# Ledger of designs, part 99: peptides against a protein of PDB entry 3V4O

Target 1, 234 residues: chain A of PDB entry 3V4O
Amino acid sequence: DQPLAKDKVALLIGNMNYREHPKLKAPLVDVYELTNLLRQLDFKVVSLLDLTEYEMRNAVDEFLLLLDKGVYGLLYYAGHGYENFGNSFMVPVDAPNPYRSENCLCVQNILKLMQEKETGLNVFLLDMCRKRNDYDDTIPILDALKVTANIVFGYATCQGAEAFEIQHSGLANGIFMKFLKDRLLEDKKITVLLDEVAEDMGKCHLTKGKQALEIRSSLSEKRALTDPIQGTEY

## One batch from the design tools (peptide; made by RFdiffusion4, then SolubleMPNN)

Design b2_p18_1_s3 (from b2_p18_1, 5 letters changed)
Fold by OpenDDE base, seed 5:
Structure b2_p18_1_s3 (fold): chain B 234 residues (1-234), chain A 18 residues (1-18)
Amino acid sequence: as target 1 above (234 residues)
Amino acid sequence: PPPMAEEDHGTKEIPPLP
């Protein structure tokens, strides 16, 4: 039987106009293009740019209110970030320099809250650096995640590495979105789709040896972003 | 003000290929 989603909801965040950090350009284009693609997949999409800490927290809270049993949830983030001890932190545009975990949003905390909603699928697409932040000595004691076997992480880069944006004629995609957008509409298990994106990045002379996609999943079912919404005649 | 971090932990720009 083809898996059905109760609903499909996405939150897309692109941070580029940082106050105390280098400005980015790719998040604008990446969020726009991903929004259009996810809408073609019948996602309810909320797309936001240049969020403060307060605005990011509110956006996540509102996103979580749309999640329920069997709903597909997708979180995309493009911006500054870091990874400490396997925890991913998204950096708001008003974050101080240096930033710490208290100034940032922890993706694993969001995942915990999504698991409480009994979602059908949890997809995280993180287009940020994964370098350790040596200015943050906080060891987050995360509560044990539930074993839901419905989690997929697509990290734009490998652990401890940087993510890049290509500067073409003022506005261009980030490297991850450049390859993701070509495959996102394919009717494939999401982990298979991301694996093909990883291969495309690995074959490209621009990205080979510079940026590699990491896929981390516990997805035990054949779920795709193309899965129909329950009660909709397609 | 807190000292500015010397290291950028964010996304970096890659120049276009010639």
Scores: peptide ipSAE 0.018, ipTM 0.538, DockQ to the pose 0.649
Fold by OpenDDE base, seed 3:
Structure b2_p18_1_s3 (fold): chain B 234 residues (1-234), chain A 18 residues (1-18)
Amino acid sequence: as target 1 above (234 residues)
Amino acid sequence: PPPMAEEDHGTKEIPPLP
């Protein structure tokens, strides 16, 4: 039997116009394209650009209010970020230079809160750099996550590596979104879908040896973004 | 001194493409 979602909710954040950090371009296009695709998949999508720390925290709080038992939650982030000790930090546009964990949103903390909602699926798509921030020496003591076996991380880049934008004269996708958008509507287990995206990135001469998708998952069920919403007569 | 107009860089919700 095909798994059912109680509902499907996505929060998409694209940060590009940083105050104290290099400006980005790809998040605008990437968030826009992903919004359209997820809406075709019957996600309730909130898409936001250039969020301050306060606005990001509020957006996450509002997103969490839409989550409940069996709901599919998807968080997409495109922007500056870093990874310290296996924790991913999303950088708001008003973050100081240098930024620290106190200025940023920890993805694993969001995951913990999503687990408390007893969600059916938790998907994180993180199009950000994963380099260590040497200016942040905070060792996050995270509470142990529950064993929910419904977690998927798609990292646009390898651990310790950078995510790149395609430098074209105009608005262009990030490398990750360029490949993701071509497969996102496929009726496949989300980990299988992402694995195919990883292969496509690996075959492309532009990305080969430069950027690789990392998939980290604990997903015991065949969950897909195409899964129907419970009670919707299709 | 004239009040610096805080450019309210409002969070732009991206409307769906038509």
Scores: peptide ipSAE 0.017, ipTM 0.476, DockQ to the pose 0.035; fails the geometry check
Fold by OpenDDE base, seed 2:
Structure b2_p18_1_s3 (fold): chain B 234 residues (1-234), chain A 18 residues (1-18)
Amino acid sequence: as target 1 above (234 residues)
Amino acid sequence: PPPMAEEDHGTKEIPPLP
């Protein structure tokens, strides 16, 4: 039987215009292109740019309200970020320099809350650096996650590595979105789709040895972003 | 706006995201 989603909801955040950090360019185009693709996949998409800490927290709260049993939830983030001890932190545009975990949103905390909603699928696409922040000595004690076997992380870069954008005149994609956009509409298990994106990135001379996609998954079912919504006649 | 045409990024330097 084909897996069905009760609904499909995505929150896309692109942070570019940082107050105390270098400005980015790619998140604008990346969020826009991903929005259009996810809408073609019948996702309810909320796309937001340049969020403060308060606005990011509110956006996540509102996103969580749309999640329920069997709903597919997708969180995309493009912006500054860091990873400490396997915890991913998204940096708001108003974050101080240096920023700490208290100024940022922890992705694993969001995952915990998504698991409480009994979602059908949890997808995180994180287009941010994964370097350690040495100014944050906080070790997050995350509560034990439930074993839901429905989690997929697509990290634009390897642990401890950088993500890249093309800094040319005009608007350009981030490296991750450049390859992701070509495959996102494919009717494939999401982990298989991301593996193909990883291979495409690995074949590119620009990214080979510079940036590699990391996929972390506990997905026991053949779930795809193309999966139909329950009660919709296609 | 329409998806911007894939500019041939093949020769462009990719700086790290800071």
Scores: peptide ipSAE 0.018, ipTM 0.509, DockQ to the pose 0.085
Fold by OpenDDE base, seed 1:
Parts: sequence; structure tokens; C-alpha cells
Structure b2_p18_1_s3 (fold): chain B 234 residues (1-234), chain A 18 residues (1-18)
Amino acid sequence: as target 1 above (234 residues)
Amino acid sequence: PPPMAEEDHGTKEIPPLP
């Protein structure tokens, strides 16, 4: 039997216009393109740009309200970020310099809350730097995650590496989105799809040895972004 | 000084691309 989603919900955040940090360009184009693709996949998509800490927290709270048992949840983030002790932090546009964990949104905390909703699939696509923040020595005490076997992380970069923007003079995608967009509509298990994206990135002379996709998953079922919504006559 | 009106940096929902 083909896996069914109860519903499909995505939150896309692109932060570019930082107050105290370098401005980015790719998140604009990446969020727009991903929005269009996910809508073709029958996702309910909320797409937001340049969120403050308060706005990001509110957006996540609203996203969580749309999640329920068997719902597919997808969180995409493009912006500044860091990773400390295996915890990913999304940086709001109003974050101070230097920023700390208290100024940022922890992805693993969001995951915990998604697990409490008994979601059918949890996908995180993180297009951010994964460097350690040396100004933040706080070890977040995270409660143990439940073993739900429905989690997929796509990191645009390896641990400790940078995400790059394609410096073409026009509206250019980030490197991750450039390859992701070509495969996103394929009817494949999401981890297989991301693995193919990783191979495409690895074959490209522009990205080879500069940026590599990291996939981290516990997904035990053949779940795809193309999975039909329950009760929709296809 | 009057409290700076929190500029409602409204969450700009990305309009659907045409």
C-alpha cells in the first residue's frame, strides 16, 4: 500500500536582510522556487522572509498548530546559522553580534514539538552554515527525542562547513536549491531523492570539494513528498 | 523619548509567484 499523508504542511523561512550580520541574496530565490514546487506537491506552504526572533517563534508556533497525526511537516530554512554539539540554530535577522542560542531557534527543539504532534513525516532542509559558534558555549539540555523513525535532515553543507551562494550577477539559487529543485518533484523516497541530489552536487565542478549535502535520517518507511493526501481522489 | 513604535516589520508573506 502506498503511504498516505493526512495533510502536507511546509514552513519556508528565508532570512537575508540581517541587521548585524552580512546580507544574503540566495534565500529570496530559493524560498520562491521551493514554494512553487511544494505547492505542485499539494503542500500547504507558508513562506516568510526576513523574520525577527519574535516572528520566527510565532511562525514556528503557527506551523505546529497545522501539524497533527499523520501530517507531513517540512521546515525549510535559508539564512545564517550555526551548529553546536549537534544542535542546529537558525539565526533571526535581528540577532545581535555575536548571537547566542538564546537569540536563535533550535531546530531540535522544533523537532521535539513536531514529534509530540505524531506527524507522519518530519523533513528539515537547512540551507545554512554549520560552523561552530565560538561565542556560545551553552550546551542546550535537550530532552531525549522519541524514536519515531520518520525524521529526515537535509543539510546543505557538511558539519563545520559553509553554505555558498552562486555569485552570478542575477537572481541565483543557493547551491543546495539549484540541485534540489531539479529532483524535488520525483516520486521517490525522500532520502533516496536527497541522496541523488547529493550525487548531483558531487559531480558538479563548481561544488566538488566545496559543498556537500549531508543526509541524516531515521526514516524507516517509503515516504515521499509526492505521497497523496488521504481522502483526495487521485 | 517616546517609545520607538515597534516598526511592524510585518512578516512579509511571499506572494505566490504569478
Scores: peptide ipSAE 0.020, ipTM 0.522, DockQ to the pose 0.035

Design b2_p18_1_s4 (from b2_p18_1, 6 letters changed)
Fold by OpenDDE base, seed 3:
Structure b2_p18_1_s4 (fold): chain B 234 residues (1-234), chain A 18 residues (1-18)
Amino acid sequence: as target 1 above (234 residues)
Amino acid sequence: PPPLPDSEHGTKEIAPEA
């Protein structure tokens, strides 16, 4: 049977104008384009740019309020970030230099909260660097995740690596979004879709050997972003 | 404090778009 979503909700965050860190360019275009695509997929999309820590936490809280049993939740982030001990940290625009975990939002904590909502699908698309932050030796005490088998991580880059954007005279996509946008509307299991994106990145001479998509998933059902919403007749 | 090296490593431009 065709998998159904109770609803589909996405939070897109693009951080560019950092106060104490180098400014970025791609998130503006990436968030805009992804917003348009997800709306075509009948997602309720909240798109936000240049969030402070307080604003990011509030946005996540509001996002979580929209999640419920069987809801598809998608979190996209483009900005500065790091990964320590398998935990991904999104860096707010007002983060100090150096930043620490206490200044950032932990993706795995968000996942834990999404699992408590009994979501139908949890998708994280993280367009950020995944290098270790040597200034943060904190080992987060994370609660054990539930076995929900509905989790998909699309990391724009490999563990310990950087994420890139293509140089352009104007605003341009990040590398990840450049390829993701071409496939996002395909009616495929989300992990299959992302795998194809990974292949596209690998074939491109601009990205070959420079940036590779990492997919980490526990998805036991053929869930797609194209899955219809329950109670809607298409 | 010294700048965090990783602060330079959010998203970088690497190549021109064809």
Scores: peptide ipSAE 0.037, ipTM 0.624, DockQ to the pose 0.628; fails the geometry check
Fold by OpenDDE base, seed 1:
Structure b2_p18_1_s4 (fold): chain B 234 residues (1-234), chain A 18 residues (1-18)
Amino acid sequence: as target 1 above (234 residues)
Amino acid sequence: PPPLPDSEHGTKEIAPEA
């Protein structure tokens, strides 16, 4: 039987105009492209750019209100970030230099809250660096996650590595989105789709040995972004 | 292509055009 989604909801955040950190360019284009693709997949998409800490927290709260039992939730983030002790932190545009965990949004905390909603699928696409922040020695005390077997992480880069955007004369996608956008509409299990994206990135001379997609999942069902919404005729 | 610059901790870097 084909899996059904009760609904499909995505929150896309692109941070580029940082106050105290290097400016980025790709998040603008990446959020735009991903928005259009996810809408073609019948996602309800909220796309936001250049969020402060307060605005990011509010956006996540509003996103969580749209989640319920059997809903597919997708969180995409493009911007600065770091990973400490397996916890991913998204950096708001108003974050201080240096930033710490208290200035940032922890992805694993968001995941916990998504699990409480009994979602059908939780997808995180994180286009950010995963280097350790040496200025933050805080070990977050996170509650144990529930065993929901419906979690997929697509990290634009490997653990401890950097994510890059390519500087072009004009508007261009980041490296991750460049490859993701070509496959996102495919009717495949999301982990299979991401694996193909990883292969495409690996074949590119620009990214070979520099940036590789990491997939982390506990997805036990054949769930795809193309899965139909329950009660809709396709 | 030129090597990608080393980024600061947690900072996403901009690679030069190849």
Scores: peptide ipSAE 0.032, ipTM 0.630, DockQ to the pose 0.249
Fold by OpenDDE base, seed 4:
Structure b2_p18_1_s4 (fold): chain B 234 residues (1-234), chain A 18 residues (1-18)
Amino acid sequence: as target 1 above (234 residues)
Amino acid sequence: PPPLPDSEHGTKEIAPEA
């Protein structure tokens, strides 16, 4: 039997106009393109740009209110970020220089909260740098995760590396979104889809030795972004 | 199985902060 979602909800955040950090360009285009694709997949999408710490926390809280048992939750982030001790931190546009964990949102903490909602699928697409922040020596103590076997991380880059934008005149995609957008509508298990995206990125001469997609998953069911919503006509 | 109710939430898109 084909898996069904109770509902499908996505929060997309693109931060580019940082106050104390280099401005980005790709998040604008990437959020718009991903929004359009997820709408075609019958996701309920909240897309937000240039969020302060307060606004990001509120957006996550509102997103969590839409999650319930069997709901597919997708969080996409494009912006500055870092990874310390396997914890991913999304950087708000008003973050100080240097920023610390107290100024940022921890993705693994959001995952914990999603698990409490008994979601059917948790997908994180993180288009940010994964370098260590040497100005932050804090080790977050996170609550233990449940064994839900419904978690997928797509990291735009490998651990300790940077995510890049395409250097063109005008607005262009980030490297991750360039390849993701071509496959996102395919009726495939989400981990298989991301693996194909990883292969496409690996074939590109621009990204070889610079950026590689990392997939981290615990997904025991054949869940796809194309899975129909329960109770809908299809 | 009986249909589950869908959320009433639509799609929202917000422009970049000025």
Scores: peptide ipSAE 0.010, ipTM 0.423, DockQ to the pose 0.017
Fold by OpenDDE base, seed 2:
Structure b2_p18_1_s4 (fold): chain B 234 residues (1-234), chain A 18 residues (1-18)
Amino acid sequence: as target 1 above (234 residues)
Amino acid sequence: PPPLPDSEHGTKEIAPEA
């Protein structure tokens, strides 16, 4: 049977204009393009740029309020970030230099809260660096996650590696979004879709030995971003 | 939910919820 979503909700965050860190360019275009694509997929989309820590936390809280049993939740982040001990941290634009976990939003904590909502699907698309932050010596003790078998991570880069944006005179996509946007509307299991994106990225000469997509999932059902919303005509 | 307001730090909403 065709999997159904109770609803589909996405939060897209693009951080570019950092106070104490290098400014980025790609998140502007990437958030805009992804917003358009997800709307075509009948997602309710909130798209925000240049969020402070306070604003990011509020945005996540508001996003979580839209989640409920069987809802598809998608979180996209483009900006600075790091990964310590398997925990991903999104960096707000007002983060100090150096930043620590207390200044950042932990993705795994958001996942925990999404699981409490009994969502039908949890998708994280993280276009951020995954290098170790040596200035953060804390080891987060995360609560054990529930076994929901509905989790998909698309990391724009490998563990310990950096994510890049294409350098042009004007605005351009990040490397991840460059390939993701071409396939996002395909009616495929989300892990299959991301695997194809990974192959496309792997064929690009610009990314060889530099950046590769990592997919991490525990998705036991054939869930797609194209899955219809319950009670809607299609 | 209501969109987050623009902040003094340049927070900008590109698209509200559909």
Scores: peptide ipSAE 0.022, ipTM 0.472, DockQ to the pose 0.029; fails the geometry check

Design b2_p18_2_s1 (from b2_p18_2, 5 letters changed)
Fold by OpenDDE base, seed 3:
Structure b2_p18_2_s1 (fold): chain B 234 residues (1-234), chain A 18 residues (1-18)
Amino acid sequence: as target 1 above (234 residues)
Amino acid sequence: SEPEDYGELQSFDPVLKD
């Protein structure tokens, strides 16, 4: 039967204007477009741009306050990032160069906190590079995750690889968002939807051998972003 | 897939200082 969401909440972060790192362009448009799409899916969306570490942590805290049992939580991030030992780190605009984990936000820590809220679905869409940060040699000891079977990671690129934006006549879109936006409204299991996005991205001749979508999931139910919210009349 | 001029690719690589 049709899965239901208690509520649907999304936090979208786009970091572009870094103080100590190369500036980006795509996150502006990508956050805007994704915001409009998720609102059509009845998500409560908070969209923020160019966040400092302090602001990012506050945004995540506020996001977590909106989560509860059965709530769908979606976190989208576009900006600089890295991956060390399987942990994804989002880089605030005021991060030093080089930065370390204490300057950044760990996605897996956020996931742990989301699990404590007993959410119905946890979706992470990470449009950032996944290269190793050799300036951060810390091996994190993270709390063990619960077995909730409601987790989906959409990585814009493969492990150790880079994510790209397309710049044309002053306009820019992330490669990931370019293909994601065309399918996001489809009523399909989220992992199936992302798999189709992966195939679409794979047909792009410019990114062959450079960027490929990676899906990592533990999702035992046919959950979709289109799932209706409990108590809402349609 | 339709032919398209995507322009130039720009990496999200942070390019950390040595």
Scores: peptide ipSAE 0.304, ipTM 0.749, DockQ to the pose 0.371
Fold by OpenDDE base, seed 1:
Structure b2_p18_2_s1 (fold): chain B 234 residues (1-234), chain A 18 residues (1-18)
Amino acid sequence: as target 1 above (234 residues)
Amino acid sequence: SEPEDYGELQSFDPVLKD
C-alpha cells in the first residue's frame, strides 16, 4: 500500500548575483543544503546557480525531459520573484529593471508541462517574495491545468509578503530553508511535513508577522519525498 | 535549540526602479 515513485527528479535553482537588482546571499547555501538532503532521499538532483533567462528556460526543459509517468518532480527556487494574479514568476539574473512576465519564468506554466508528463507528484518550493509587481500589467492567459490531485506548493511566504534571509557572521540562510532542512528527511506526507515546517517557522520571533509558510495543495494520496523508487529495494 | 542571535534579516524584495 506504500506509494511508489517511478523515479525522483529535482531541479534546484538559486539566483543571487543579479545584474540589475539587489544581490542575495542565502540561495548559495540553501541550494547546497537542499541538494544534499534530496540526494539522501535518492532524488536525481540538478542544482544550478545564477541562471540567465536563457539558461533557466533550458534547465527547465532538461528537467521536463527527465519526467515521465509516475515520476516525482520537485522544483526549488530561491531568488527574486513576484506573484501577479496568483501566478508565480521566477526572475533570472539578467532580468531588466524593472522586469515583466516576458522576462521571467512562470511556475504555473511549468506545472502545466509537468502534468502533461503524467508525473506521480509535483512539488514546488518557492523561496521568493510574493509581492505584486506593479511594473508588470500583463494578465497572462495560461492554459487550464488538469485535475491530477498530485500538486504541492510550498511558498516561503504569504501572498503579498516578502521572504527573508538571515545574515549572521558571514553566513546566510533563507528562513524557509532554515526550518525545512530539519524535517525534510521525515517519512511523512509532503503536505504534513510542510505543515510542521510552518509551525516551526511560526515559533521564530524574528519572522512573526513578517514571513509565514503557505501550503497550497491538491494531493489525494499519501505521497512523501521518502517514497521508494519502483524496482528498488531498501 | 535556536541561537539567541539570529542576526539581521534581509528581504528578497528586488526593489524595482521607476
Scores: peptide ipSAE 0.301, ipTM 0.746, DockQ to the pose 0.374
Fold by OpenDDE base, seed 5:
Structure b2_p18_2_s1 (fold): chain B 234 residues (1-234), chain A 18 residues (1-18)
Amino acid sequence: as target 1 above (234 residues)
Amino acid sequence: SEPEDYGELQSFDPVLKD
């Protein structure tokens, strides 16, 4: 009983050249490598780097237009970010310092919009810090989510913690992508795949006690990124 | 090929300020 996707669409965002925040290095190569892997999985991939707030919002809007009933949607983000009250915020390159939620994109709001498209699978891979932003005192009132049981979050780090890249290594992966890319093509339920990535990352001496993968899921079906697309593609 | 894991880690922390 093989699950099928109507289509598979991914939006990859890597922000590194921030105007008012420290510059990053890993998002460049991480987005590139993930793009190649997802294309091997027959994803339609849009990969973008160094997006302003306007550009990020536009990219998300265009991404949502590609989603429909039964479509697999994957959002990958690498860059600065924070988490307040369980809500994840992606930071555009033109965000002020300090920034507030109004300057950023809330992942859970994107999820809500994806649910309205009746997607077959919603995967979020967030390679960002999850520390509290003390300069943002807003308590977000989010729209209620539907019970779709098709949601998977892969957080590069645990709640309240930081994500890291290796310094002075040229074009090197962030820690999350380093281990994710080794497993991504495996034909396994996405939560099982990520669990194995978590174990691999746990063996890394560099990040022990500093960064650990967290998986948050509500996935009632055996959905994999390798699931075939139904219909004609060629 | 995979780069070797060595050296120091750089945090994705935005280092916010007032």
Scores: peptide ipSAE 0.282, ipTM 0.733, DockQ to the pose 0.420
Fold by OpenDDE base, seed 2:
Structure b2_p18_2_s1 (fold): chain B 234 residues (1-234), chain A 18 residues (1-18)
Amino acid sequence: as target 1 above (234 residues)
Amino acid sequence: SEPEDYGELQSFDPVLKD
């Protein structure tokens, strides 16, 4: 009863050098570390840093072209972001200050498009803040999602909360990636894996009461990132 | 073993301006 992926594709975006917003550091190392891990899991990985709005939209479009029925799709984002009315927005490096939803990429819209591809698994790993953007009062009208039961969100932090990075000796890692990387290669259902990451993160004294992993899923099958690609035997 | 000193914690908060 081993689930199979038709293929496994990941898009990793790390935005750090914002033009009109505070610069970040962790996405650089985090993207690289995650890239290496996902490649070990036989993902086709596209890793990009410091994307403008135009570049981000193009990257997502190209990512979607690689998705098809039964394909595992994973989107990782590290950078500035916000959450309004349950919708997550990724902020491009050229976004104005303040930014609005029209300047950003809505994750739920991407999910909708992924569902249209009839993917086998949709994983979003969002290392961004989830605070309300009070400068944007727009209530987005999103297309209804399908009931695909193959969706997993790993939010680096809770709703309304902030995500953090640790800077030491010129190096920086996001709190989320610090713990995610230790378990990512485990052959476990992705929600179980993330739950263990959540427990590990919970032991970090620096982020207690500040940041906690939130898992949001509708996953009716025991899908893992380690699932073999169809036509391949291990 | 895991280091005891994790360094400085920095928020991903965009710090929006008016």
Scores: peptide ipSAE 0.302, ipTM 0.743, DockQ to the pose 0.379

